# Ledger of designs, part 134: peptides against a protein of PDB entry 4N7V

Target 1, 222 residues: chain A of PDB entry 4N7V
Amino acid sequence: TLRSITSPLVAHRLKPIRQKTKKAVVSILDSEEVCVELVKEYASQEYVKEVLQISSDGNTITIYYPNGGRGFPLADRPPSPTDNISRYSFDNLPEKYWRKYQYASRFVQLVRSKSPKITYFTRYAKCILMENSPGADFEVWFYDGVKIHKTEDFIQVIEKTGKSYTLKSESEVNSLKEEIKMYMDHANEGHRICLALESIISEEERKTRSAPFFPIIIGRKP

## One batch from the design tools (peptide; made by RFdiffusion4, then SolubleMPNN)

Design b2_p22_8_s1 (from b2_p22_8 with E1M E6K E13K E14K E21K)
Fold by OpenDDE base, seed 2:
Structure b2_p22_8_s1 (fold): chain B 222 residues (1-222), chain A 22 residues (1-22)
Amino acid sequence: as target 1 above (222 residues)
Amino acid sequence: MEELEKELEEELKKLAEEWEKE
């Protein structure tokens, strides 16, 4: 099943973006829908031959073939849906479209991992909790040039010298130099605070049923 | 924010290249 290889993409709160590649254009629209435009080149002109339009919650996929499959000239936005539209739920998406959906999902997830949900300025660093889930990325940009990037899978450290390395186990973290441990301690504290605030704010957001509270910025850059 | 955006662009490029190779 498609669900066995990916979850429905979630594009809520993401800023619009459009990325062109050789064979496709992927967009997050203002509506927070996601479009995959499949591109073919003919006579030095690029045409959109197929479009997957995915709802912001990833559960509805609308597929259409511009100009009856002849294609529509590539433009700055996806072509409008044609009369011959196929609409699928996530669980009913034909297998032939799974790869394209998976790409869209990975695209969105990557964007989420670089989309600030909470920005927290400390005395020493800019801390950012990202939108991706589960296990949101957390980045700490120290004002002196040190960077720590925490993911669900690893911790990346970039030192002042430019030396970078990845930590994948607790033992490796414990073996860090004392000077780096200080940065890690600060990063961990910032992370804890962001997670706590996320929880509190999310609960209030749920109660109020208002517009999204995120993204938020806490503190000021020194 | 600019640095974050640059990182995103780089990673998106990698993702695109990966997808194109498949």
Scores: peptide ipSAE 0.475, ipTM 0.914, DockQ to the pose 0.927
Fold by OpenDDE base, seed 5:
Structure b2_p22_8_s1 (fold): chain B 222 residues (1-222), chain A 22 residues (1-22)
Amino acid sequence: as target 1 above (222 residues)
Amino acid sequence: MEELEKELEEELKKLAEEWEKE
């Protein structure tokens, strides 16, 4: 099943983006829907032959073939759906579209991992909790040039000199130089605070049922 | 923001390259 290889994509709160490849264009729209446009070149002109339009929650996929499959000239946005459209739920999506959905999902997840949910300025760093889940990425940009990037799988450190290394275990973290440990301690504190704020704010969002509170910025650059 | 956007662009490029190779 499709669910066995990917979960429904989640594009909520993501900014619009459009990225072209040789064979496709992937977009996050203002509506937070995700579009995969399949592109074919003919006579030095690119045409959109197929469009997968995926809802912001990933659960509904609308598929259409512009101009009865003849294609629509590639533009700055996906062509509008025609009357001949197919609509599928995530669990009922035909297998022939799974690869395209999977690519869209990976695209969205990558965007989420680089989309600030909470930006927190400390005395020493800009801390950013990202939108991806589970286990959101957390980046700390120290004003002196040190960078720490935390994911569920690893911690990447970039030192002032530009030296970069990846830590994949607690043992490796514990073996860090004392100077780097200080940065790590600060990063961990910032991370804790961001997670706490995320929890509190999310609960308030649930209660108020208003527009999204995220993304938020806390503090200012010194 | 600019640095983060740059990182995103680079990673998206890699993802695109993977998509094209498959």
Scores: peptide ipSAE 0.478, ipTM 0.915, DockQ to the pose 0.896
Fold by OpenDDE base, seed 3:
Structure b2_p22_8_s1 (fold): chain B 222 residues (1-222), chain A 22 residues (1-22)
Amino acid sequence: as target 1 above (222 residues)
Amino acid sequence: MEELEKELEEELKKLAEEWEKE
């Protein structure tokens, strides 16, 4: 099943983006829908032959073939659906489209990992909790040039000199130099605070059923 | 914001290259 290889993508709160590759154009629209345009080249002109339009919650996939399958010239936005539209749920998506959906999902996940959900300015750093889940990325940009990037799988440290290294275990974290541990301690505290705030704000958002509360910015850059 | 956008562009480029190889 498709579910065995990926989960429904989630594009909520993401800013619009459009990226062209050799074979496709992937877009997040103002509506937070995701479009995958399959591109073919004929006589030095690029045409969109197939479009997958995925809902913001990833559960509905609309597929259409522009201009009766003849293709539509590539433009700055996906062509509008007209006739011969197929609509599928995530669990009913034909296998022939799974690779394209998986690509869209990975695209969205990368965008989410670089999309601020909570920005928290401390005395020493700009802390950012990202939109990806589970295990959201957390980045700390210290004003002196040090950077710490935490993911579910690793911690990356970039020192003032530009020297970078990756930590993949608690033992490696515990073996850090004392000066780096100070940065790590600050990063961990900022992370804890952001997670706590995320929980509180999400609960209030659920209760009010209003417009999204995220992204938020807490504090000011010194 | 600019730094994040740059990092995103680099990662998306890698993803595209991987997808083209498959």
Scores: peptide ipSAE 0.473, ipTM 0.914, DockQ to the pose 0.894
Fold by OpenDDE base, seed 4:
Structure b2_p22_8_s1 (fold): chain B 222 residues (1-222), chain A 22 residues (1-22)
Amino acid sequence: as target 1 above (222 residues)
Amino acid sequence: MEELEKELEEELKKLAEEWEKE
């Protein structure tokens, strides 16, 4: 099943973005829908031959072939759906579209991993909890130039010297230089605080049901 | 924010390259 290889993408709260590649254009729209435009080149002109329009919650996929399948000239936005559209639920998406959906999902997850959900300024750093899930990325930008990037899979450290390394196990974390451990401790504290705030704010958001509370900024740069 | 956007752009480029190879 598609669900076995990816979860429904979630594009809520993401800013619009459009990225063109050789064979496709992926967009997050103002509506928070995600579009994958499949591009073909003919006579030095690029045409959109197929569009996957995915709902913001990832559960509905609308597939259409612009201009009756003849293609529509590539523009700065996806072509509007035509009459020859197919609508699928996530679980009913034909397998031939799974790769494209998976790419869209990965695209969205990557965008989410760089989209601030909570920005928290401490005395020493700008801490950012990102939108991706599960296991949101957490970045700490210390004002002195040190950077720590935590993901579900690893911790990346960039030292003042520019030296960069990745830690993938607790043993590696424990083997850090004492000076780096201080940064890590601060990062971990900031992370804890952001997670706590996320929980509290999310609960209030659930109760209120008015509008998204995120993204939020706490504090200010000194 | 600018740095995050730059990092995003670089990572998206990598993702695109990976997708195109498949």
Scores: peptide ipSAE 0.479, ipTM 0.915, DockQ to the pose 0.901

Design b2_p22_8_s3 (from b2_p22_8, 7 letters changed)
Fold by OpenDDE base, seed 3:
Structure b2_p22_8_s3 (fold): chain B 222 residues (1-222), chain A 22 residues (1-22)
Amino acid sequence: as target 1 above (222 residues)
Amino acid sequence: MKELEEELEKELKKLAEEYEKE
């Protein structure tokens, strides 16, 4: 099943973006829907032959073939659906579309990993908790040039000199030089605070059922 | 934000290349 290889994509709170590749165009729309346009070239003109329009929660996929399958000239936005529209739920999506959905999902997940959910300015750094889940990315940009990037799988450290390395175990973290440990300690504190705030704010958001509270910025750059 | 966008662009390009070679 599709669910065995990917989860429904989540595009809530993401900014619009459009990326063209050789074979496809992927877009996040103002509506937070995600579109995958299949592109073909004919007589030096690019045409959209197929469109997958995925709902913001990933659960509904609308598929259509512009201009009766003849294609529609590639533009700055997906062509509007007209006739012969197919609508599927995530669990009922035909297998022939799974690869395209998976690509859209990975695209959205990458965007989420670089989309601030909480920005927290400390005395020493700009801390950012991202939108991706589970295990949201957390980045700390120290004002002196040091950067720490935490993911579910690793911690990347970029020193002032530009030297970078990746830590993949607690043992490696414990073996850090003392000067780097100070940065790591600060990063960990900022991470803890952001996670705590996320929990509190999310709970209040659930209770109010109003406009989204995220993204949020806490503090100011000194 | 600019730095994040640049990093995102790099990763998205990589993802696109992986998708196209499959």
Scores: peptide ipSAE 0.476, ipTM 0.918, DockQ to the pose 0.887
Fold by OpenDDE base, seed 4:
Structure b2_p22_8_s3 (fold): chain B 222 residues (1-222), chain A 22 residues (1-22)
Amino acid sequence: as target 1 above (222 residues)
Amino acid sequence: MKELEEELEKELKKLAEEYEKE
C-alpha cells in the first residue's frame, strides 16, 4: 500500500514555494495544496503533461492532464484543472502515481523541516523548532557561530572553526569535548522549552478553534 | 531565515536529483 511507504503529506502553514526540476515542478500553493507538474519538452518548449494536485492534508489527490493530454505550456503556476479529472483518496491512489506522490511527500517534509514553527531567542542563540513531524527538526544558531542541528536521526554540530560532524548515537554525544557539551546543553534546554511551548500553544489552539497560532516567535535577538 | 532558505534550496536540489535518477 501507499501508506506502507509514506504517510499523507501535510502542507498546512507552509509558505508557497515552487521548485522546478528537469522533469517536474513541485509547488506548494497559497491554498497550501501541493502540485506535482510533470514536464516534457517538445520543440524547445516545456509542457505540463500531467498534474497531481494534492490537498493540504494529503488525503485527496486530483489528477488531470492539461489540454486533453496534449500538454499545457509551462508557466509560473500549475495549469487549472480541466474537465478530465480523476480524484482519488490517499488509500485508493493507483500505484502508478505512488512515486510522484512520494516525491511530493518528501518535498513537503523537507520544506517542513526548514519551516519555523517556533523561533525562540535565548541569550546565546536563535533556537528554531521546525514544522516537520514526527520528531521535528530543531536548530540552534549560536550568535558566536556555532550551530547545532537536531533531527530524529542525528545531531549535526558546526563549530566556530567551521568543523562539522554528525552524531548518531548517545555514545558519540557523550564523547564530545567539554566546550561543545556546553553548547549541547543549551541546545537541549532550548529544545525542551520549545517542545513545552508547542504543547501548550497547540492545546490552546485546539480549545479556541481559531486561526493557527503558529508560527510563533518568542523573544528577540539580543 | 535566509540561511534556512539557502539550506532548504540545497536540500531540495539534492532531492530533485535523486528523484530524477530513479
Scores: peptide ipSAE 0.480, ipTM 0.918, DockQ to the pose 0.908
Fold by OpenDDE base, seed 5:
Structure b2_p22_8_s3 (fold): chain B 222 residues (1-222), chain A 22 residues (1-22)
Amino acid sequence: as target 1 above (222 residues)
Amino acid sequence: MKELEEELEKELKKLAEEYEKE
């Protein structure tokens, strides 16, 4: 099943973006829907032959073939759906579209991992909790040039010298130089605070049922 | 924020290349 290889994509709160490749264009729209356009070239002109339009929650996929399948000239946005559209739920999506959905999902997840949900300025660093899940990425940009990038799977450290390394276990973290441990301690504290704020703000957001509270910025750069 | 955008662009390019090669 599709669910066995990917989860429904979640594009909520993501900014619009359009990324062109040789064979496809992926877009996050203002509506937070995600579109995958299949691109073909004919007579030195690119045409959109197929469009997958995926809802912001990933659960509904609308598929259409522009201009009766003849294609529509590639533009700055996906062509509008016309007649002969097919609508599928995530669990009923035909297998022939799974690869494209998976690409869209990976695209969205990547965008989420670089989309600030909470930006927190400390005395020493700009801390950013990202939108991806589970285990949101957390980046700390120290003003002196040190960078720490935490993911669910690893911690990447970039030192002032430009030296970069990845830590994949607690043992490796414990083996860090003392000076780097200080940065790590600060990063961990910032991370804890961001997670706490996320929880509190999310609860308030749930109660108010208003416009999204995220993204937020706490503090300012010194 | 430019740094994040640059990182995103780089990773998106890699993802695109992977998709096209599969």
Scores: peptide ipSAE 0.479, ipTM 0.918, DockQ to the pose 0.901
Fold by OpenDDE base, seed 2:
Structure b2_p22_8_s3 (fold): chain B 222 residues (1-222), chain A 22 residues (1-22)
Amino acid sequence: as target 1 above (222 residues)
Amino acid sequence: MKELEEELEKELKKLAEEYEKE
C-alpha cells in the first residue's frame, strides 16, 4: 500500500516554493496544496503533461492532464485543471502515481525539516526547531560559527575550523571533547526549551481554534 | 534565514536528482 511507503504529506504552514527540475516541477502553493508537474520537452519547449495536485493534508489527490493530454506550456505555476479530472483519496491512489506522490511527500518533508517552527535566540546561538515530524529537526547556529544539527537519527557538528562530523550514538556523544560538550549542552538546553514551548503553544492553539500560532520567534539576536 | 534556505536548496537538488535517476 501507499501508506506502507509514506504517510500523507502535510504542507500546513509551509511557505510557497517552486522547484523546477528536468522532468518535473514541484510546488507548494499559496493554498498550501502541493503540485507535481510532469514535464516533457518538445521542440525546445517544455510542456506539462500531467499534474498531481495534492491537498495540504495529503489526503486528496487530484490528477489531470492539461490540454487533453497534449500538454500545456510550462509556466510559473501549474496549469489549471481541465477536463478529465480524477480525484483520489490517499488510500485509493492508483499505484502508477505512487512514485510521484512519494516524491512530493519527500519534498514536503524536506521543506518541513528546513522550515522554522520555533526560533529561539539565546546569548550564544540561534536555536531553531523545525516543522518536520515526528522528531523535528533542531538546529543551533552559534554566533561564533559552531553549528549543531540534531535529527531523529543523528547529530551533526560543525566546528569553528569547519570540521564536520556526525554522531549516531550516545557513546559517541559522550566521547566528545570538552569544548564541544559545552556547545552540546547549550544546544540540548535550547532544544528542551523549544520542545516545552511547542507543547504549551500547541495546546493553547488547540483550545482557541484560532489562526496558527506558528511560526514564532522568541527573543532577538544580541 | 539565508543559510537555512541555501541548505534547503542543496538538499532539494539532491532529492530531485534521486527522483530523476529512478
Scores: peptide ipSAE 0.477, ipTM 0.918, DockQ to the pose 0.908

Design b2_p22_8_s4 (from b2_p22_8, 7 letters changed)
Fold by OpenDDE base, seed 2:
Structure b2_p22_8_s4 (fold): chain B 222 residues (1-222), chain A 22 residues (1-22)
Amino acid sequence: as target 1 above (222 residues)
Amino acid sequence: MKELEEELKKELEKLNEEWEKE
């Protein structure tokens, strides 16, 4: 099943993006819908032959073939749906479209991993909790040039010298130089705080019918 | 934020390259 490969994409709160590749264009729209446009070249002109329009919650996929399948010239936005439209739920999406959905999902997830949900300024660093889930990325940009990037899978450290390395286990973290441990400690504290704030804010958001509270910025650079 | 956007672009390029090869 498609669900065994990927979860429904979630594009809420993401800024619009349009990314062109050789054979496709993927977009996050102002509506927070996601579009995958299949692009074909003919006589040095690019045409959109197929569009997958995915709802912001990833659960509804609308597929259409512009201009009766003849294609529509590639533009700065997806072509409007034609009369020949197919609508699918996530669980009923034909397998032939799974690759394109998966690409859209990966794209969105990547964007989420680089989309600030909480920005927290400390005395020493700019801490950022990202939108991706589960296990949101957390980045710490120290003002002195050190960077720590935490993901669900690893911790990347970039030292002042530019030396970069990845930590994949607790043992490796424990083997860090003492000076780096100080940065790690600060990063971990910032992470804890961001997670706590996320929880509190999310709960309040759930209780209200207001616009989304995220993204949020806490503090300011000294 | 600019640095973050640059990183996003780089990662998107990688994703695109992978997708194009499939």
Scores: peptide ipSAE 0.267, ipTM 0.849, DockQ to the pose 0.866
Fold by OpenDDE base, seed 4:
Structure b2_p22_8_s4 (fold): chain B 222 residues (1-222), chain A 22 residues (1-22)
Amino acid sequence: as target 1 above (222 residues)
Amino acid sequence: MKELEEELKKELEKLNEEWEKE
């Protein structure tokens, strides 16, 4: 099943973006929908032959073939659906579209991993909890130039000298130089605080059913 | 934010390269 490969993408709160490749264009729209445009080139002109429009919650996929399948000239936005539209739920998406959905999902997840959900300024660093899930990325930009990037899979450290390395186990973390451990400790504290704030704010969102509270900025750069 | 956007761009390039190879 598609679900065994990926979860429904979640594009809520993401800013619009459009990324072109040779074969496709992927976009997050103002509506927070995600579009995958299949691009073909004919006579030095690019045409959109197929569009997958995915709802912001990833559960509905609308597939259409612009201009009756003849293709529509590639533009700065996906062509509007006109005719020959198919609508699928995530679980009913034909397998032939799974690759394209998976790409969209990966794209969205990547964007989410670089989209601030909580920005927290400390005395020493700018801490950022990102939108991706599970295990949101967490970045700490120390004002002195040190950077720590935490993901679900690894921790990347960039030292003042520009030296960069990746830690993938607790053993490696424990083997860090003492001076780096200080940065790591601060990063971890900032991470804890951001996670706590996320929980509290999310609960308030649930209670109020109002406009989203995220993204949020806590504090300011000294 | 600019730095994050630049990082996103780099990662997107990698993703795109992978996509094109499939």
Scores: peptide ipSAE 0.175, ipTM 0.802, DockQ to the pose 0.839
Fold by OpenDDE base, seed 3:
Structure b2_p22_8_s4 (fold): chain B 222 residues (1-222), chain A 22 residues (1-22)
Amino acid sequence: as target 1 above (222 residues)
Amino acid sequence: MKELEEELKKELEKLNEEWEKE
């Protein structure tokens, strides 16, 4: 099943973006829908032959073939659907479209990992909790030039000198120099606070049923 | 924001390379 290889993508709160590759264009629209345009070249002109339009919650996939399958010239936005539109749920998506959906999902997840959900300014650093899940990326930009990037899989440290290294286990973290441990301690505290605030704000958002509270900025750079 | 955008571009390039190889 499609669910065995990926979960429904989530594009809520993401800013519009359009990325062109050789064979496709992937976009996040103002509506927070995700579009995959399949591109073919004929006589030195690029045409959109197929479009997958995925809802912001990933559960609905609308597929259409522009200009009766003849293709529509590639433009700065997806062509509008006209006729011969197919609509599928995530669990009913034909297998021939699974690879394209998976690509869209990976793209969205990557964008989410670089999209601030909570920005928290401390005395020493700019802390950023990202939108991706589970295990959201967390970045700390210290004002003195040190950077720490935490993911579900690793911690990357960039020192003032530009030296970079990756930590993949708690043992490696514990073996850090004392100077670096101070930065790590601060990063961990900022991370804890952001996670706590995310939980509280998300609960209030659920109760209020209002417009999204995120992204938010807490504090200001000193 | 600019730094995050540059990092995103680099990772997108990797994703695109993987997509083309499959």
Scores: peptide ipSAE 0.220, ipTM 0.826, DockQ to the pose 0.828
Fold by OpenDDE base, seed 5:
Structure b2_p22_8_s4 (fold): chain B 222 residues (1-222), chain A 22 residues (1-22)
Amino acid sequence: as target 1 above (222 residues)
Amino acid sequence: MKELEEELKKELEKLNEEWEKE
């Protein structure tokens, strides 16, 4: 099943973006829908031959073939759906479209990992909790040049000297230089605070049922 | 913001390269 290889993509709160490759264009629209345009070239002109339009929650996929399958000239936005469209739920998506959906999902997840959900300025650093889930990326940009990037899988450290290394286990974290441990302690505290704020704000957002509260910025750069 | 955008761009390029190779 498609669910065995990916979960429904989530594009809520993501800013519009359009990324072109040789064979496709992937977009997050103003509506927070995700479009995959399959591109073919004829006589030095690019045409969109197939479009997958995926809802912001990833659960609905609309597929259409512009201009009766002849293709529509590539533009700065996806071509509008025609009357002859196919609509699928995530669990009913034909297997022939799974690879394209998976690409869209990976694209969205990558964008989410670089999309600030909470920005928190401390005395020493700019802390950023990202939109990806589970295990959202957390980045700390210290004003003195040190950077710590935490993911579900690893912690990357960039020191003042430019030295960069990746930590994948607790033992490696424990072996850090004392100076770096101080940065890590600060990063961990910032992370804890961001997670706490996320929980509190999300709960209030649920109760209010209004416009999204995120992204949010707490504090200011000194 | 510019730094994050640059990082995103680099990672997107990698993703795109993987997509084109398959």
Scores: peptide ipSAE 0.239, ipTM 0.833, DockQ to the pose 0.845

